# Designs tried in a protein design run: peptides against a protein of PDB entry 3B8E. Part 134

Target 1, 230 residues: chain A of PDB entry 3B8E
Amino acid sequence: PFLIFIIANIPLPLGTVTILCIDLGTDMVPAISLAYEQAESDIMKRQPRNPKTDKLVNEQLISMAYGQIGMIQALGGFFTYFVILAENGFLPIHLLGLRVNWDDRWINDVEDSYGQQWTYEQRKIVEFTCHTPFFVTIVVVQWADLVICKTRRNSVFQQGMKNKILIFGLFEETALAAFLSYCPGMGVALRMYPLKPTWWFCAFPYSLLIFVYDEVRKLIIRRRPGGWVE

## One batch from the design tools (peptide; made by RFdiffusion4, then SolubleMPNN)

Design b1_p21_1_s2 (from b1_p21_1, 19 letters changed)
Fold by OpenDDE base, seed 1:
Structure b1_p21_1_s2 (fold): chain B 230 residues (1-230), chain A 21 residues (1-21)
Amino acid sequence: as target 1 above (230 residues)
Amino acid sequence: SVLEKIKKKLELAKKKLEELL
């Protein structure tokens, strides 16, 4: 996300505070829960058939899979970001290169895609309005990620939600997202303005996409054990 | 006060993260 911000010179889609909330607040408990689930699940129990070749290949495949999931998460966040900015008059094409003027406090007449002028304060409100939904989008997408990461091969429907710690992590993550989104003062304190409930649903297609992607992947692995998708 | 504490913790965490990066 931050790379796209730099490369595209768009207004900041995800603030440092939101990143920290993701990494430390949202990801930590779920990651711990996942570590416990992995110890119980098949992920670590199967020794590589060939310790030399299969380790490297498996690590690469895992890293690629997580990289792909991460890209889908980022896409979900950016989708939410672009939708919010578009609703506020800034179409995605107009955002390209806008950062310099956007971040300049002395420019108070930045035009949106419809010719409306935006003060610096107004622009920052809109920017910060994007941070919360972006964060929430990541959280909602992470629901799918956490659920799919339970097993390498088994469907979520086969494994079920047995890990109480994982369930707790999902609730904690959701509660944190709700707290950051709706608690009074978060806009001032964390630059996370209140989220319209509708924005929670913006992530659902991407959560579903991750879920479908992983289920398809797992299905392929089950049908072709030892394939390159494993 | 709680919000300020959270903010301070997050700012501290940010600084630590920035120091690590």
Scores: peptide ipSAE 0.010, ipTM 0.325, DockQ to the pose 0.018
Fold by OpenDDE base, seed 4:
Structure b1_p21_1_s2 (fold): chain B 230 residues (1-230), chain A 21 residues (1-21)
Amino acid sequence: as target 1 above (230 residues)
Amino acid sequence: SVLEKIKKKLELAKKKLEELL
């Protein structure tokens, strides 16, 4: 998110507080849950491979997979951000280069895509309105990420949802997202304004995309053992 | 590896908190 913010010079899509909440709140419990994940049924049946060559390959492949998933997560967040701004009159193309004027408190006549002028205060309200749904989008997409990380090769449908800690993590993240989105005072304290319930659904296509991507990846790995996707 | 990930996240969180304060 921050890289796109710098490169495109767009208004800040995700505040520092929301980033902190993602890093601490939404990633810790999942990370712990993965430590307690039951061994994949096919992994337990595999003979030990050469620990030197196979670790390096596996680390690279894991890194690529996480990188790709992370890109899909970021796309989901940005999609939600752009939709909200578009609904408020700021089309994505108009946001390019707008950051400087957007953040200038002395400019109270920043025009949207339709020629409506926005005061600094109004712009900041819209910006902070984006922070919450961006955060929520990341949480919802992380549901998919957590579920797919349970297995390397097997489908989630084959492995099943046996890890109670992972399930607890999913609920904890959701509860945190709901708390931050709807608790009174969060707009002032965290610059996270209340989220319309409809915005939770903006993440669902991306969660589905992650599931489909991972299932396809795993399917390829199953059909082509030792391939570049493994 | 999980502990290292947790440690890295805590360190990152600490840095971000310091930037916020």
Scores: peptide ipSAE 0.020, ipTM 0.381, DockQ to the pose 0.016
Fold by OpenDDE base, seed 3:
Structure b1_p21_1_s2 (fold): chain B 230 residues (1-230), chain A 21 residues (1-21)
Amino acid sequence: as target 1 above (230 residues)
Amino acid sequence: SVLEKIKKKLELAKKKLEELL
C-alpha cells in the first residue's frame, strides 16, 4: 500500500501505524499458528523427495502462489479504498498525482471529480476514513489466506480445522481489527476513524476469491501430480 | 483495564515512531 502511495502519488490508503498493527498484531499470531499445523494426511504416503531436484521447483511455485495471494489481498484493500473515495467524489483516475496537493495544508480548494472544493481538514477526514476499512479488508482476506495455508495439496475440507492455535489466531486478529475500528479515540490515536459494520462485508468477495482460487489450485495439483501448479 | 494498558502502549509506540520519522 505504501509503495503504491509513493509511486502513483495517491492519497495515503493505509497509515504507517496501521501497517505496523498488521505486521505485529494480525500477522504474527497466525504465522506462529501455522508452525503448529498438523502434517497433511498424505505426507507419510509420499516417497522421500530428492533434495537436489525437488527443492528449487517447489520454492519457486510456493513463492509464486504466495505472491498471487498477496496481490489479490492488496487488490481487495485498494478496491475498498477506491470505492470510499469515489463515494466521496474522487474517482480513481483523479487520484493519480493528487497527493502533493492533497497533503498541502495551504491548499484548501482541491477539486474532486465533480468540481467540489475540499479543504485540508475535509480531505484528511476522508483519507482517514479509508484507513480503517482498508485494514479490515486486509484482515478479512487474511482469514482465507490463513485457512488455505494449512495445507499444500489437501482441501481444507479434507484436512479440517484441528489446529486450535490457528483458530485462536483468527479470533485474535478479528478482535484486534474490531478493537482498532470501534474503540473510542482510535481516530485520533491511529488515524483510523470508526467503520460502519457493513464495510466488514465488502471484503468477503475477495476472501472467497482467495479461498476458491486455492481450492481450485489444490484440485489441479491432486488431478495432475507433478504439474507446474504444484 | 487490560484495554487501557494496551491503548497506552500503542500511544507510546506511536509517539516513539513519530519521533523517529
Scores: peptide ipSAE 0.007, ipTM 0.282, DockQ to the pose 0.018
Fold by OpenDDE base, seed 5:
Structure b1_p21_1_s2 (fold): chain B 230 residues (1-230), chain A 21 residues (1-21)
Amino acid sequence: as target 1 above (230 residues)
Amino acid sequence: SVLEKIKKKLELAKKKLEELL
């Protein structure tokens, strides 16, 4: 997200506080919960053919899969960001290169895509309004990520939702997201303005995409054990 | 106290980042 912000020179889509809330608040408990997930029935049955090479390949493939999931998460966040800015009059094309004027406190006449002028304060309200839904989008997509990470090969439908700690983690991150999004004073304290509840649904297509992607991946691994997707 | 310390550190980090930006 930060790299795209620099390269495209767009208004800041995700604040530092929101990043810290993701890293410390939403990722930690779920990650611990995954350590208590039931081992896959097939992991214990397959001796590594070559402990050195097969372990290294599996670690690389896992790293690539997590990298791809992280990219889909970022895309979901940016989609929500662009939709909110577009609803406020700033089309995605108009945002390119706008950051310099956007962040200038002395420019109070920045035009949107429709010729409406925006004061510095108005622009910052819109920017901070985007921070919340970006964060919420990441949380909603993390639901799918956490669920799919329960298994490497088995379908979620086969493994089921047996880990109560994982379920608790999902509720905790959701409660934190709701608190940060709707608690009075969060706009001033955290630069996170309240989000309309309907914006939570903007992340659902991306969450579903991750889920479908991983289920298809796992299906391929089950049908072709030892393939490049494993 | 721990939450307040975290909040204070976060505010300080935010201030430092705002000074850098």
Scores: peptide ipSAE 0.007, ipTM 0.305, DockQ to the pose 0.019; fails the geometry check

Design b1_p21_1_s3 (from b1_p21_1, 19 letters changed)
Fold by OpenDDE base, seed 1:
Structure b1_p21_1_s3 (fold): chain B 230 residues (1-230), chain A 21 residues (1-21)
Amino acid sequence: as target 1 above (230 residues)
Amino acid sequence: DVLKRIKEALERAKKLKEELE
């Protein structure tokens, strides 16, 4: 997100505080929960791997898979960002290159896509309004990510949701997201303005996409053991 | 006050993260 912010010179879609909330708040407990996940049922059935060749290949494949998931997460966040800004009069195409004027506190007549002038304060409000739903979008997508990451090969339906710590992690990140989104004063304190409940659903398609993507991937792995998608 | 403390905690966490990276 930050890279796109720099490259496209768009208003900041995800604030530093929001990033910290993701990394330290929403990701930590779930990540720890994965350490306590039960071993996959197929681990003992796995054929011996060649330690020289398979290690490097696996690391690359894992990195690529997680990279792809991360890209989909980012796309979900940006989708929400663009939707919110569009609802506030800033179409995606208009945001390109707008950052310089957007962040200039002395420019109080930045025009939106419809010719409406926005003061610096108004722009910052709408920017901060984007931070929360971006965060929430990431959290919702992370539900799927966390659930799918509990296994390498087995379907979620096969492995089940036996890890109570994982479940707790899902609730914790959701509760944190709700707290940050709806607690009074968060807009001022954390630059996370209140979120309309409807925005929680904006991420669901992407969450589903991640889930389907990984289930399909895992299905392919099960059908073609040792394939390049593993 | 609670919100201020949360903000401060997050800032501290940020610093710690930066130190750990």
Scores: peptide ipSAE 0.000, ipTM 0.226, DockQ to the pose 0.017
Fold by OpenDDE base, seed 2:
Structure b1_p21_1_s3 (fold): chain B 230 residues (1-230), chain A 21 residues (1-21)
Amino acid sequence: as target 1 above (230 residues)
Amino acid sequence: DVLKRIKEALERAKKLKEELE
């Protein structure tokens, strides 16, 4: 889904610096926190019938599940991007092919979907305004991802939140997101302009979607152990 | 893996931008 901005020639939804902040700041600490999660009680009871084959199958299934979660995260980010641009007068259909003119500093009369002309500076402001919400959307979606990744089969409600390090990781990730979103100078330094608090809620449907998806997946695994969903 | 793909896509987009400027 992230190839869409190249294929569709839309304005860049996420800056390179923002991606680095995700990779180094929001993914690394939570990933480390997951290493301290207590193993599920049922995992210890399951001996693979064939360690080589069953491991490969399980790794493939886990990889697919994480791939699907990543796709949902991407969709959440793009949703937030399109909402912000639409609120600023750029409907999604109008963004198609607009990148060339959008990024041309010599064109100061790019029209939005309503005929309003935008200078280069104004366009860059709205573009950079999208970077922070996209980042925050990823963080909020990662909350659900981290919570669900602590277990493979058991519901979050069954396993509970016993890992204090994981909880700390969630707070740290949130604090980092808040810092990058609201600290003075981040717009200049990181091209991440301040975020209105309301934009934090834009990601919530996708976090809920991931949560529901994983709970349903786990429910199916519990009902049909050894199925393709595991 | 998804983040890596995003990063690569963004780098490609950046290069394309630089070529168009």
Scores: peptide ipSAE 0.009, ipTM 0.246, DockQ to the pose 0.030; fails the geometry check
Fold by OpenDDE base, seed 4:
Structure b1_p21_1_s3 (fold): chain B 230 residues (1-230), chain A 21 residues (1-21)
Amino acid sequence: as target 1 above (230 residues)
Amino acid sequence: DVLKRIKEALERAKKLKEELE
């Protein structure tokens, strides 16, 4: 998100505090939970792979898969960001290059896509209104990511949800998101304004996309052992 | 001082938001 902020010169979609909350609050517990995930049922049945050839290929493929998932997560967050700004009169194309004027407190007449002028305070309100939904979007997308990370080859439906720690991690992320979104004073303390409940649903298509993507990937792996998607 | 100014700005922004709602 920060890289796109710099490259596109758009208003900051996700604040530093929210990034820290993601990294420390939403990523840490799930990562720990995955360490306690039960071995995939087929792992013990797998023949020893050639450690020289298969390991390198697998690491590259896994890295690419996680990279792709990360891109989908980012797209989900930015989608939410652009939707909120569009609802407030700022179309995506108009946001390009707007950062400099947006962050200048002395400019109180920044125009939106419809010619409405926005004061600095008004701009900061809408910016901070984006932070919470962006954060929540990432959390919701991470639900799917965590679930799909349980297995390498087997479908989630085959492996099941046996890891109680993982389930706890999902609830912890959700509770943190709710706390940051609705606790009084978070707008002042964390620049995270209260979230309309409807914005929780904005991320669901992307969560579903990640889930479908990974299930399709795993299905291909199961059908074509040793394929390039493994 | 910077944090104080930020806090004050955020409080003003919050009030403005409440007025706009």
Scores: peptide ipSAE 0.000, ipTM 0.203, DockQ to the pose 0.028
Fold by OpenDDE base, seed 5:
Structure b1_p21_1_s3 (fold): chain B 230 residues (1-230), chain A 21 residues (1-21)
Amino acid sequence: as target 1 above (230 residues)
Amino acid sequence: DVLKRIKEALERAKKLKEELE
């Protein structure tokens, strides 16, 4: 998000506070929950890996897969960001290079894509309105990410959802997201303005995409052991 | 009061992050 912010000079899509809430609030409990996940049913049936060749290759492949998942997460957040700004009159192409004027408190006549002028205060409200949906989008996508991390090879349907701590983690991060999004005073305290509940659904296609992507990847691994997708 | 404490905690965390970067 920050790289695109710097390169494209767009209004800030995700604030520092929201990033901290992700790192400290939404990711910690789910990560701990994975320590209690049951081992894959086939772990003892796998042939021993060659410690010299297979370890390094596998680590690189895993890193690439997580990198791809992270990219899909970011795309989901940016999609939500651009949709909200477009609904407020700022088309994506108009946002390019707008940051300088957007962040200038002395400019109160920044024009949107339709010629409507926006005061500094109005612009900041819209910006902070984008932070919350971006955050919520990340949380919703993290549901899929956490679920797919349960296994390396087996389908989630084969492994099941028996880890109660993981389920608790999903509810905890969702409850935190709802609290930060809708609790009175969060706009003033954390610069997170409330969003319409319907915006939660904007992330669902991306969450589903991650889930399907990983299930397909795992299916390929099961059918072709030792493939490049492992 | 709880919201104020949360804000203060987040501000402290932000400062700490900035110091570590």
Scores: peptide ipSAE 0.006, ipTM 0.259, DockQ to the pose 0.018

Design b1_p21_1_s4 (from b1_p21_1, 18 letters changed)
Fold by OpenDDE base, seed 1:
Structure b1_p21_1_s4 (fold): chain B 230 residues (1-230), chain A 21 residues (1-21)
Amino acid sequence: as target 1 above (230 residues)
Amino acid sequence: SVLEKIKKKLEKALEKLKELL
């Protein structure tokens, strides 16, 4: 997200505070919860890793964790971002290169895609209005991500939701997201303006996409052990 | 009451985070 902000010179889609809330709030407890996840039913049937050949972190793991899933998360966030800005008169194509003028407090006549002029304060309200939905989008997508992280090969339907701590983590991150989105003063405190309830649903297709993607991946792994998808 | 406790804990955590930032 931040790289696209720099490269495309668009208004900031996700603030530093929201990133910190993700890292410290929504990711930490669930990540700890995964440490207490029950072993995958097939893990104990695997041969011990050869320390000379089997890397703990391989290119496939890196590609999946930071490439594919991360890109789907980012796409979800950006989708929400672009829709909100479009609803406020800023079409995606108009956002390209707009950052310089957007962030200039002395320019109070930045035009939207329809010729409406926006003051600096108005622009910042719209920008900060994007931060909360982007954050919430990440949280909703993380529901799927956390669930898929339970297993490497088994379907979630096979492994089940037995880890009460993980379930608690999902509720905690959701509660945090709701708190940050709707608690009075969060706009001033964290630059997270209230979220329309409808925006929660913008993330659901991407959450589903991750879930389907992982289930398909796991299905391929089960059918073709040792493939490049593993 | 549980929601209020969670809210208070979150508020306190956010305040601490603000102090660190």
Scores: peptide ipSAE 0.000, ipTM 0.259, DockQ to the pose 0.016
Fold by OpenDDE base, seed 5:
Structure b1_p21_1_s4 (fold): chain B 230 residues (1-230), chain A 21 residues (1-21)
Amino acid sequence: as target 1 above (230 residues)
Amino acid sequence: SVLEKIKKKLEKALEKLKELL
């Protein structure tokens, strides 16, 4: 998010506080829950890791976590961001380079794509209105991420949802996200204005995409062991 | 009551974070 903010000079899509809420609030309990996941049925049939050659964190794992899945998460967040700004009169093309004037408190006549002038206060309300749905989009996508992380090779349908701690983690992160989004005073405290409940569904296609992508990946690994996808 | 306690702790943590930022 920050890299695109700097490169494209767009209004800030995700605030620092929202990032901290993701890292410390929504990710911790789900991540710990994975320690209680049942071992894959084939784990004892795999060769033991060679501690001299095989790293626990390999380039493939990094590529999956940060490159592929992280990119889909970012796309989901930015999609929601651009849709909200477009609904408020700011088309994506118009946002390019707008940050300097957007963040200037002395400019109260920034025009949208339709020639409407926006005060600094009005612009900041719209910006902070975008922070919440971006955050919520990440949380909804994290549901899929957590579920796909249960296994490396087996389908989630083969593994099942037997880990009660993981299920609790999903509810906890969702409840926290709802609390941060809708609790009175969060607009002032966190710069997160309340989100229309319908915006939660904007992330669902991306969550489904991650799930389908990973299931297809795992299917390929099962059919062709030792392939480049492993 | 537990949710209210969590809410209060979160609000306090956020106030402290605001003071640090």
Scores: peptide ipSAE 0.000, ipTM 0.307, DockQ to the pose 0.017
Fold by OpenDDE base, seed 3:
Structure b1_p21_1_s4 (fold): chain B 230 residues (1-230), chain A 21 residues (1-21)
Amino acid sequence: as target 1 above (230 residues)
Amino acid sequence: SVLEKIKKKLEKALEKLKELL
């Protein structure tokens, strides 16, 4: 999000404090929970890893994490961001290069896509209105990401949801997201204005997309062992 | 491959996002 903010010169889609809440709050417990996941049923049928030749983190894992899943996650967040700005009169094409004028406190006549002038205060309200739903979108997408990370090859339906720590992690990140979104004073403290409950559902298609994507990927791996998908 | 189909869907979603951007 922050890289796109800089490169495209758009209004800030996700605040730095909100990013820290993701990294330290919503992602940490779920990530730790994966260490307690039950081994895949076929793990003992695999030969031991050669520590000299077999990297723990390979280009394929990086490509999956950052190039595929991370991109879908970012797409979900940005979709929510653009919808909110469009509902407030700022079409996506108009946001390109707008950051300089958007963040300038002395400019109180920034025009939207319809010629409406926006004061600095009004613009910041709209910006901070985007932060919360972007954050919540990330959390909802992370549900699917966490669940798919349980296994490399087996379906989640084959593995099951037996990891109680993972279930706790999903609950914790959701509870934290709800707290940050609805607790009084978060708008002032974190620049995260309250979110309409309906916006939680806007991320569900992306969460489902990740889940379906990975299940299909795993299905291909099971049907074609040694393929480029592994 | 199903991955290519998903990649294409993601690319289309990315393109839609870029169009929205």
Scores: peptide ipSAE 0.000, ipTM 0.178, DockQ to the pose 0.037; fails the geometry check
Fold by OpenDDE base, seed 4:
Structure b1_p21_1_s4 (fold): chain B 230 residues (1-230), chain A 21 residues (1-21)
Amino acid sequence: as target 1 above (230 residues)
Amino acid sequence: SVLEKIKKKLEKALEKLKELL
């Protein structure tokens, strides 16, 4: 999010508070839950890793986790951001280069895509209105990310959902997201304004995309062992 | 790997907290 904010000079999609809530609140329990995941059904059929030649974390795993899946997650967040801004009169093309004027408190006549002028206070309300949905979108996409991380090669349908701690983690992060989105005072305390329930669904296509992508990837790995996607 | 992930998240969160204060 922050890289796109700098490169495109758009209004800030995700505030520092929301980033903190993601990093501390929503990612911790799920990350711990993975330590309690059951081994893949075929794990005992695999040869042991050579500790002298094989790394636990290879470039392929890093590229997959932070590159491909991370890009899909970011796209989900930005989609939600752009939809909300568009509903408030700011089309994506109009946001390019707008950051400087957007953040200037002395400019109270910033025009949207339809010629409506926005005061600084109004712009900040819209910006902070985007923070909550972006956060929630990340949480919803993390459901898929967490589930796909259970296995390297086996389908989720083959492995099953036996880890109760993982399931608890999914509910915990969802409950936290709901609390931060709807609890009175969060707009003042965290600059996270209330979210319309409909915005939760903006992330679902991207969660589905992650699932489909990972299942296809795993299918390729199963059919072509030693391929570049493994 | 899980411990490293937790550590990285805590470090990042601490950095973000410092930016907020």
Scores: peptide ipSAE 0.009, ipTM 0.351, DockQ to the pose 0.017

